# Ledger of designs, part 126: peptides against a protein of PDB entry 8YVU

Target 1, 39 residues: chain A of PDB entry 8YVU
Amino acid sequence: PQLCYILDAILFLYGIVLTLLYCRLKIQVRKAAITSYEK
Target 2, 160 residues: chain B of PDB entry 8YVU
Amino acid sequence: TWLTVLKKEQEFLGVTQILTAMICLCFGTVVCSVLDISHIEGDIFSSFKAGYPFWGAIFFSISGMLSIISERRNATYLVRGSLGANTASSIAGGTGITILIINLKKSLAYIHIHSCQKFFETKCFMASFSTEIVVMMLFLTILGLGSAVSLTICGAGEEL

## One batch from the design tools (peptide; made by RFdiffusion4, then SolubleMPNN)

Design b2_p20_2_s2 (from b2_p20_2, 11 letters changed)
Fold by OpenDDE base, seed 1:
Structure b2_p20_2_s2 (fold): chain B 39 residues (1-39), chain C 160 residues (1-160), chain D 39 residues (1-39), chain A 20 residues (1-20)
Amino acid sequence: as target 1 above (39 residues)
Amino acid sequence: as target 2 above (160 residues)
Amino acid sequence: as target 1 above (39 residues)
Amino acid sequence: SYLELLEQIERLLELARQFL
């Protein structure tokens, strides 16, 4: 039972990290699209 | 540059793969140190008896290391080596998932047969512990497989 | 205890979905970069 | 080595902090 909570913590941290990376990548794509539109 | 972003992502995936491998090794070592698997009745620890934490961790570690080295040195031969290692690690991960699912089914069947109402009974505790460890290893193996497949796709994209 | 396993399943599914979305977004970014380089 | 792995994890954590 305690191991399950440890796994939850690891998976939660992984999910947060992936979400942040996804958000950053999405922002970069948007910036690239804006830059391409200004040319 | 986009290449720098891709390199950072490959390094992240490689590190994730190495970390997954190390965690698998740690779990394998802990289980082997705490439990005498040879004296445990049944196939509850079949994945450990098969040595999965060891060989799986080796494959994932090698794949992750090769991916990181390939990214850092930008050598074409290392990219090919990393692709091969990632492919091998993906196959190993798939095999590991299969073994872990079989082990999980056996563990669940064991719990059902013994009608584990008393959690404090040694047999029920061991079956529950085995189930928890197998689930953790299954998640780690799937994460490792995901990283290896991602690295394989990235490497294949660089070769094309 | 059962809630922990349910949470593990949800977090795991979320991790898989995010990984797939991240891969798709990465491929899109790569395609956009290649298209910008050919111009 | 375990030390190199730890350093890589630390670098990943720093990268994650930079992403935050």
Scores: peptide ipSAE 0.454, ipTM 0.806, DockQ to the pose 0.065; fails the geometry check
Fold by OpenDDE base, seed 5:
Structure b2_p20_2_s2 (fold): chain B 39 residues (1-39), chain C 160 residues (1-160), chain D 39 residues (1-39), chain A 20 residues (1-20)
Amino acid sequence: as target 1 above (39 residues)
Amino acid sequence: as target 2 above (160 residues)
Amino acid sequence: as target 1 above (39 residues)
Amino acid sequence: SYLELLEQIERLLELARQFL
């Protein structure tokens, strides 16, 4: 049972990192779309 | 640029693969230090007897290291080497998942046969501990396989 | 202990879904960048 | 033996460090 909680902590950290990367990528897509619309 | 984002993603995937390999090695070392697998009767630790934590971690570590080196040096020969290593790691990961699933089935069958109501019995404790370790290794192997496949697709896209 | 394994399964599924969404978003950014370079 | 396995792991880690 304690090992399961360690795995949960690792998976939770991985989920947070992926969410931050996804947010950064989404902001980049929005910036690229704005730049293409001004051209 | 998009290429710089891809390079950062390859490095992140490589680091994730190395981290997965290190965690697998740590779990293998802890299990071997706490339990003498050679004296345990049955196939509960069949994945450990096959040396999967060791050779699997080596394949994932080599694949991750080659991916990082390929990204840093940006040389054509390193890209091909990384693609080959990631393909080998993907095959090793698939084989490892199969071995771990078989071990998990045997461990669950053992728990069912002995009707482990008393968790403090040595046999039931060992079977439960083995099941937990095998599940953790299965998750890590799936994560490693996902990273290796992703790196293989990225490497194949750079060669086209 | 059973609740911990359920949480592991949910976090694992979330990680897979986020990875797939991230890959799709990345491919979209690539296509947008290629289209902007051809103009 | 467990000690022999540890020695093999150490040798492989040293080889990996030489490639980095």
Scores: peptide ipSAE 0.413, ipTM 0.794, DockQ to the pose 0.019
Fold by OpenDDE base, seed 3:
Structure b2_p20_2_s2 (fold): chain B 39 residues (1-39), chain C 160 residues (1-160), chain D 39 residues (1-39), chain A 20 residues (1-20)
Amino acid sequence: as target 1 above (39 residues)
Amino acid sequence: as target 2 above (160 residues)
Amino acid sequence: as target 1 above (39 residues)
Amino acid sequence: SYLELLEQIERLLELARQFL
């Protein structure tokens, strides 16, 4: 039972980090697409 | 530049792989400290008896470290070395997943056979604890494998 | 305790899906960068 | 033994530190 909560905490932290990275990458893709459209 | 973004992603994947390896080692050491695995009857801790947390963590740590070093030094020989290490870590991760799944099945079967309604019975507690640890290790191994495969694909793309 | 295991399963699935989406997005960014360099 | 495993882990950590 305690191990389950530890796993939840690790998975939750991993999910947050991946979400932040995904958001950053999505913003970069949008910037690259805008720059390609202006050439 | 896109190359700098890819490098940051490789570093992140390498760090994730190292962290996964360290967590696997920590779980391995905790299980070994709490339980005399050699004296446990049955195959509840078969993955630990096989030494998977140890060798798996080593492979993931080496792969992650080589990936970070390869990214930082930008040397062609290090890229090949990192690709080789990540491939080896991916194979090790796949093998580890297989061992952990087998262990999980045995642990679950043990819980069902003994009708473990009382959590305080030593055998049922050990089987439940083993199941929880194996699930955690399986998850970490899948994450490690995902990172190693991602790094392998990135490295293969750079050689090409 | 049952809620913890359910949460673990959901977080695990979420982590896998995010990893796959992140990989796909990364491949798209690479393709966009290559196309921009060839112009 | 558990002590042998700990010694192996320590050796591996030292090797990892040398490669970093």
Scores: peptide ipSAE 0.428, ipTM 0.802, DockQ to the pose 0.020
Fold by OpenDDE base, seed 2:
Order: sequence, then structure tokens, then C-alpha cells
Structure b2_p20_2_s2 (fold): chain B 39 residues (1-39), chain C 160 residues (1-160), chain D 39 residues (1-39), chain A 20 residues (1-20)
Amino acid sequence: as target 1 above (39 residues)
Amino acid sequence: as target 2 above (160 residues)
Amino acid sequence: as target 1 above (39 residues)
Amino acid sequence: SYLELLEQIERLLELARQFL
């Protein structure tokens, strides 16, 4: 049972990091799309 | 730059792979330190008896390290080496998953045979503990496999 | 204890989905970069 | 033995540190 909570913490942290990376990537895609539209 | 982002992504995947490997190794060492697996009757710890936490952790660690080094040095030979290591780690991960599934089935069968309603019985407690660890190791192995496959695809895309 | 296992399953699924979405987004960024380089 | 495994892990960690 205690190990399960540790796993939850690790998975939660992983999910947060992935979400942040995804957001950064999405912002980059948007910037690239805007630059392409201006050309 | 886009290249900088790709590098950060590869590093992240490599770090994830190394972390997964380290966690697997830690679980293996903890189980071996707390339990004398050699004296445990049955195949509840078959994955540990097979040494999976050790060799699996080694493969994933090497793959992750090679991926990080390849990203840092940007050498063509390192990219190919990383691709090879990631492929090997993917195969190792698949094998590990298979072993863990077999272990899980045996552990569950043991729990069913002994009708382990009372977790306070030593045998039932050990079987339950084994099942929990095996499930965790399975999840970690799947994560490691996912990272290795992702790195393999990224590396293959850079070579093409 | 049972809730912990359910949480593990949800977090694991979330991690997989995010990874797939991240890969798809990365491929899109690559395609956009290639198209921008050809112009 | 458990000790041999630990030694192997330590060697691997040292190798890892050399590559990083």
C-alpha cells in the first residue's frame, strides 16, 4: 500500500513534466504557424 | 531553435529511461535485501530469480546514457550507437514485460490457491507484496519501453 | 488501498496518452519546419 | 552474492559518471 502511493507520486510528477513539455511544444507550433501565415 | 527543443526532448527521454532503470534496480536491491528469495518456495519472485531487475536496469541505463551522450556530442557515430542501444533496450523491455506477466500470473494463482483472505499470514503477505512489486515493475518497464521506442523513432528520423 | 491502484491506472493511462500526443505534435512541428525550409 | 551484485552496480555507476 505505501509503495502504491510512491508510484502515484512518481507518475504524477511525470505527468506534470510531460504536460509542461507539451505546452511548450504547442506554443512553438503556434509561433511557427503565425510566422508561416505572415510569409 | 527547433534543434534545441529536439535535444531537450531526447535528453528528457534518456533521463526518464535512466530513472526507470534506477527505480527498477532500487526495487530489486530492496527485495533482495529484505527477503531471501532463494528460500521462498514457489515462483512468486521468478522475475527476481531471473535477475531481471539487474540486467533490465543495465540495458535501460546504457540506452539512456547513450541517448544523452549522442544528444550532447551530436556525432553521427553516436547517433547510430544510440539507435542500436535503444533498439536493444526495447527488446529487453519487451522480454521483461513477458517475464513480469508470467510472474504476476503465478503470484495471483498462489493467492487464489491459498484463499488469502487474511493478509496477516506470512505466505499471503509475501504473495501480496510480490504482486504489488511486480505490478510496479511492470509499469516501470512499460514506461522504459515507451521511452526507448520513442528515442528509437527519433533517432531513425534523424538518420533518414 | 484500492483507490491507490485506480489512481495508478489513471495516471498511467494519462502518461501514455500524453506521450502519444507529444509524439504527434513533434511530428507536426517537424513537417512545419521542413515546409518552412523549402520556402 | 548480494555483495557481488552491489559491486557490479557500483562499477556501472562509475562508468556512467565517466560518460556523463
Scores: peptide ipSAE 0.426, ipTM 0.801, DockQ to the pose 0.021

Design b2_p20_2_s3 (from b2_p20_2, 11 letters changed)
Fold by OpenDDE base, seed 1:
Structure b2_p20_2_s3 (fold): chain B 39 residues (1-39), chain C 160 residues (1-160), chain D 39 residues (1-39), chain A 20 residues (1-20)
Amino acid sequence: as target 1 above (39 residues)
Amino acid sequence: as target 2 above (160 residues)
Amino acid sequence: as target 1 above (39 residues)
Amino acid sequence: SYLELLELIERLLKEALDFL
């Protein structure tokens, strides 16, 4: 049971990290698209 | 700029692979230190007896390290080496998943046969603990396999 | 205890989906960058 | 050494965090 909660914490942290990376990548894509449109 | 982003992502995947490998190794060492696996009924910890946490962790660590080194040095020979290591790690991960699934089936069967309604019985506690550890190792192995496959695809894309 | 296992499964699935989406987004960004470089 | 590997992992984690 305690190991399950530890795994939950690790998976949750991993999910947060991936979400942040995804958001950053999405923002970069948007910036690149805007720059390409202005050119 | 885009190459830099891709490089950072490969490095991130490599780091994830190394971390997964280290966690697997830590779990393996902790289980081997706390539990005398040799005296436990052999089917519950079959993955540990096979040494999977150790050799799997080594393969994932090597693959991750090679991926990071390849990305940092931008040498063609290192890219090929990383691709080979990632492919080997992917195969090792697949084998590990298979072993862990077999172990899970055995552990679940053991719990069912002994009608483990009393959690405080030593055998039932050990079977439950084994199941939890194997599940954790399975998740870590799948994560490692995912990273290794991702790195393999990235490396193959760079060679084409 | 059952809830933590369910949570583990959900978080694991979420992690896989995010990884796939991240890979797809990365591929799209790469294709956009290549197209912008050829132009 | 094991210590150097840990330091490398720590640096990589810091770089990953900085990238985030």
Scores: peptide ipSAE 0.450, ipTM 0.809, DockQ to the pose 0.052; fails the geometry check
Fold by OpenDDE base, seed 3:
Structure b2_p20_2_s3 (fold): chain B 39 residues (1-39), chain C 160 residues (1-160), chain D 39 residues (1-39), chain A 20 residues (1-20)
Amino acid sequence: as target 1 above (39 residues)
Amino acid sequence: as target 2 above (160 residues)
Amino acid sequence: as target 1 above (39 residues)
Amino acid sequence: SYLELLELIERLLKEALDFL
């Protein structure tokens, strides 16, 4: 049971990190698209 | 186009927010139907007594719906409305997290004080169950807050 | 305890989905960068 | 409506699966 809660915490942290990375990547794609349109 | 992708992502975030809200409502209703929270000694269900699953779910549902509608209709007034709703939902989520953390601390303190080694004792079982539900609600609230904040940032970016 | 395992399953599924989405987005960014370099 | 929400969730799931 304690191991389950530890796993939940790890998976939760992983989910947050992936969400942030996904957002950053999306912003980068947007910036690249805008720069390509201005050229 | 990138705009289409972004629109799809905003809709996805809105749906995620609504889903989170629905799950919160379901948990709230199940707990209220199974347990007489009013007769439970202590503050182990303080978040439920405060009605957080209900009002929090309403805020998240409204925010998610407004976000989806705003993206579909692409109207300036709806964008502003969605931004306002998402901001309100973000505040509600933050408040909910605070309430849930307080509830969690009280529940854990109760378990510690009573040395709940026997899971089958009614009080210890209730405290353990409360802790599990509060943790789940906390995770859902964090997910909802994340979606609401993301939508708020997207909406603010469109207004600037 | 059962609730913990259910949460683990949901978080695990969420993590897998996010990882796949991240990988796809990363591939798209790479393709966009290559196309921009060829222009 | 709840039905519309369910339909939206189903569409999102299908889009997510298509994205995978």
Scores: peptide ipSAE 0.449, ipTM 0.797, DockQ to the pose 0.063; fails the geometry check
Fold by OpenDDE base, seed 2:
Structure b2_p20_2_s3 (fold): chain B 39 residues (1-39), chain C 160 residues (1-160), chain D 39 residues (1-39), chain A 20 residues (1-20)
Amino acid sequence: as target 1 above (39 residues)
Amino acid sequence: as target 2 above (160 residues)
Amino acid sequence: as target 1 above (39 residues)
Amino acid sequence: SYLELLELIERLLKEALDFL
């Protein structure tokens, strides 16, 4: 049971980090698309 | 630029594979140190009795190391060697998943047969612990297989 | 204990899906950057 | 070497942090 909770914590942290990275990448894609449209 | 990015991805995948292998070795070592599997009745630890954490970790470690070395030295012979090692690691990962699934089924069957409502009973505790460890090992093996397959695809793309 | 295992499965699946989406987005960003450079 | 692997991990961690 304790190992399960540790794994949950690690996976949860991993999910949060990936979500933040995904959001940053999505913002970069949007900025690049806007810059391409303005040329 | 694309080749540089692929190289960076290969290094990352190789490191991930080595890390997965190290974690598998750590789990194997901990289980072997805490529990005398030879004295445990039943097939609850069948994956450990088969030595999967050890040989699987070795294969993944070798594959990851070869991938990293191949990327750093940019030698054609190392690329082929890495591709071969990643293919072997992918096969080993698939075999490991099969063994772990069989172990998981046996552990679940054991829990069902003994009606493990009393978690404090030694046998039920051991079965539950085994199930948890096997599930963790299964997840790690799936991650390792994913990295090995990805490296194999990247290596095959470089050979075309 | 059972809830912990269910949570592990959900978080693991979420991690895989996010990793795939991140890879796809990364490829799109790279393609956009290459197109911007050719331009 | 083991040290090179550690340096690689450290670089990857730094790149991930820079990406954050």
Scores: peptide ipSAE 0.416, ipTM 0.781, DockQ to the pose 0.068; fails the geometry check
Fold by OpenDDE base, seed 5:
Structure b2_p20_2_s3 (fold): chain B 39 residues (1-39), chain C 160 residues (1-160), chain D 39 residues (1-39), chain A 20 residues (1-20)
Amino acid sequence: as target 1 above (39 residues)
Amino acid sequence: as target 2 above (160 residues)
Amino acid sequence: as target 1 above (39 residues)
Amino acid sequence: SYLELLELIERLLKEALDFL
């Protein structure tokens, strides 16, 4: 049971980090598309 | 286009928010159906007694639905409405996290005071069950808050 | 304990979905960068 | 209705899966 809660914490942290990275990557794609539209 | 990718991500975040809300509502309904929370002594189910799974689920559902509708119709008034709803949902999520943390502390303190070595004791079982549900609701609330904040940032970016 | 395992399954599935989305987005960024380099 | 909301969620889930 303790291992399950530790796994939950790790998976939750991983989910948050992936969400942040996904948002950053999305913003980068947006900036690249805006730059391509202005050219 | 990047706008199309962003729209797809907004829809995904909206779906995640609605799903989180529905899971919270389902847990609230299951707990209310299995346990008479009104007759449970103490603050073990304080978040449930406050109706957080219900009103929180409603706020997250409305925020997610407004975000999806705003993305689909691409109307300026809907974007503003979605931004307002996501902001309100973010505030509600923050308040919910605070309530859940307080409930978790009370539940853990109860388990510690009663030295719950026997899982099958009714009070210890209820406290353990409450702790598990509160932890799940806390994770779901943090996920909902993350989605609402992300949608708020996306909506703010569209207004600029 | 059973709820913990259910949460682990949900978080694991969410992590897989986010990883796939991140990989697709990363491939799109790379394609956009290549297209920008050829222009 | 609740059913319409469920149908909307199902459609969004299918769109998300198609995006994958």
Scores: peptide ipSAE 0.454, ipTM 0.808, DockQ to the pose 0.054; fails the geometry check

Design b2_p20_2_s4 (from b2_p20_2, 12 letters changed)
Fold by OpenDDE base, seed 3:
Structure b2_p20_2_s4 (fold): chain B 39 residues (1-39), chain C 160 residues (1-160), chain D 39 residues (1-39), chain A 20 residues (1-20)
Amino acid sequence: as target 1 above (39 residues)
Amino acid sequence: as target 2 above (160 residues)
Amino acid sequence: as target 1 above (39 residues)
Amino acid sequence: KYEELLELIERLLELAKQFL
């Protein structure tokens, strides 16, 4: 049971980090698309 | 294009907030139907006694619905209303997290004091079950707060 | 304990989905960067 | 209202599948 809670904490942290990274990448893709449209 | 993408993100965040609220209501209803919280000794279910699953879910549902309506109608008065509702939902989420943390501390203290090696003791089982539900509710509340804060930032950006 | 395992399964699935989305987005960013460098 | 929400969820799931 303790191992399950530790795994939950690790997976939760991983989910938060991936969500933040995904948001950053999405912003970068948008910036790249705008820069390509201005050329 | 940016406004259209931001609108799609707002709808997604609003739907996520409503879904989180519905899950919180379902958990609250299941706990109230399975357990008689009034007869449980101690503060193991203090968050449920405070009615957090109900009022928190209502605030999140209202905030999510207002966000979706604001996006669809694109009216300035609805944007302000959505911003206000999201701010209120963020405050409610913060209060809920505080209540849940207090409940977790009490539940963990109870488990420690009673040396719950015997899982079959009714009190230890209830304390463990409460801890599991409170942890799930805490995760859902954090997700709801994240969506409400994101919607608040988006709404504040539109006013500016 | 059963709720913990259910939560682990949901978080694991969420992590896999986010990882796949992140990989696809990273490939899109790389393709956009290559296209902007060739102009 | 519930049907519209379900349709929105289905569209979001389809979009997620397109990104997969």
Scores: peptide ipSAE 0.407, ipTM 0.780, DockQ to the pose 0.069; fails the geometry check
Fold by OpenDDE base, seed 2:
Structure b2_p20_2_s4 (fold): chain B 39 residues (1-39), chain C 160 residues (1-160), chain D 39 residues (1-39), chain A 20 residues (1-20)
Amino acid sequence: as target 1 above (39 residues)
Amino acid sequence: as target 2 above (160 residues)
Amino acid sequence: as target 1 above (39 residues)
Amino acid sequence: KYEELLELIERLLELAKQFL
């Protein structure tokens, strides 16, 4: 049971990190789309 | 194409494979250091007794390292070597999954037979701990297999 | 204890889905970068 | 061996940072 909670913590942290990376990538895509629209 | 995507992510997949292998090795060493598996009655730790965390981790680590080196140096001989290593790692991963599933079934059967309602009992605690570790190892092995298969497909596409 | 395992499964699925989405976004960013370079 | 492992971990971390 305690190990399960440790795993949950690791997976949760991983999920947060991936979400932040996804957000950064999404912002980059939006910036690229705006630059393409201005050309 | 999917192949082009996999090629671009080959280094990432290789790193993921190595990381997965290292985690598996760490779990194996921790379990072996904390528990004397040889003295544990039953087949609750059959995957550990078989040494899967060790040899599996070695295979996945080698495969991942070769994949990264192959991508960085972009040499034809390294590509072939990486493909071979990734294929071997994929087979090892499949075997590992099978062993872990068998271990999981035995652990669950043990818990059911002993009606482990009290997790504080030493035997039930060990069985539950084993089940948790086996599940974790199973997930890690699936991730490693996925990376190895992806790298194998990428390498096969480069040879064609 | 059972809730912990359910949470593990959900977090694992979430991690896989996010990884796939991240890969898709990364492809989009690269396509946008190529299009910007050709202009 | 521990130093080599640490060096390997550091290289892996640097590689991970390149993807971030």
Scores: peptide ipSAE 0.415, ipTM 0.789, DockQ to the pose 0.047
Fold by OpenDDE base, seed 5:
Structure b2_p20_2_s4 (fold): chain B 39 residues (1-39), chain C 160 residues (1-160), chain D 39 residues (1-39), chain A 20 residues (1-20)
Amino acid sequence: as target 1 above (39 residues)
Amino acid sequence: as target 2 above (160 residues)
Amino acid sequence: as target 1 above (39 residues)
Amino acid sequence: KYEELLELIERLLELAKQFL
């Protein structure tokens, strides 16, 4: 059971990091799309 | 600039694959050092008896290293070598997942048959510990397979 | 302990899905950048 | 090779921090 909780903590941290990276990438896509539309 | 960003992501995937391989190797080494698998009755450690933590870790490490080297040197022969290694690692990962699932089923069946209410009984403790390690190795193997497949797709896209 | 394993499975699936979405989004950013450079 | 891997991990961590 302790190993399961350790794995949960690692996966949870990984999920948070990926979510933040995804949000930043989504903002970059939006900025690129706006720049392409204005040209 | 964007090609540089994707190259950095390929390198990240390669590093993730190497780290996954190293963790699998460490778990394999720890289990072999603490437990004599030959004296354990049953197929609870069948994945360890098959040597999966060792050969799987080697395949993933080679694939990850070749991917990183291919990205850094940007040579056509290294790209082909990386693609081949990633394909081999993907096959090895798929085989490893199958072995680990079979081991997990056997471990779970053992826990159910012996009605392991007393966690401190040696047999129940070993079965539970084996199940936990197998689950961790299964997650690591799936992560490694995901990275290897991603690198294979990227490498195939560069050759087209 | 069963709840811990269920949580592990959910977090793992979430991590895989986010990784795939991140890869797709990055490919889109690259295509947008290439299109912007060719114009 | 291990030192190069550690340097690569450190660079990846720095990139991750830049994305935070």
Scores: peptide ipSAE 0.435, ipTM 0.799, DockQ to the pose 0.069; fails the geometry check
Fold by OpenDDE base, seed 1:
Structure b2_p20_2_s4 (fold): chain B 39 residues (1-39), chain C 160 residues (1-160), chain D 39 residues (1-39), chain A 20 residues (1-20)
Amino acid sequence: as target 1 above (39 residues)
Amino acid sequence: as target 2 above (160 residues)
Amino acid sequence: as target 1 above (39 residues)
Amino acid sequence: KYEELLELIERLLELAKQFL
């Protein structure tokens, strides 16, 4: 039971990190698209 | 630029594969040290009895190491070797997943048969512990397989 | 205890999906960067 | 070999932190 909670914590942390990375990458794509449209 | 990014991805995947392998070895060692699998009644630890944490970890470690070495040395022969090792590791990972699923089913059946109301009972605790470890190993094996398959695809793309 | 395993499965699935989405987004960013360099 | 692997992991972690 305790190992399950530890795994949940690790997976949760991994999910948060991936979500943040995804958000940053999405923002970068949007910025690149805007810069391409202004040319 | 594309090649340099692919190389960085290969290194990352290789490191992930090695890390997964090391974790699997650690789990195998811990289970073998804490539990005498030979004296445990039932097939709750069938994956451990089959030695999966050991041979699977070895295959993943070799695949990851070869991938990293291949990327660092940029030698064509090493790329082919890495591709072969990654393919073998992918097959090993698939086999490992199958073994772990079978083990999980057996563990679940064991829990159901013993009507585990009291988690403090040694048999129920062992079955629960086995299930937890098998699930963790299953996740690690899926991650390892994903990395090995990704490396195989990358390696195959470099040979074409 | 059962909720922990269900949570693990959901978090694991979420991690896989996010990884795939991240890979797709990364490929899109690379394609956009290549197209910008050829101009 | 283990030290090189550890260094590689540390570099990867640093790269991940730079992307964050």
Scores: peptide ipSAE 0.424, ipTM 0.792, DockQ to the pose 0.065; fails the geometry check

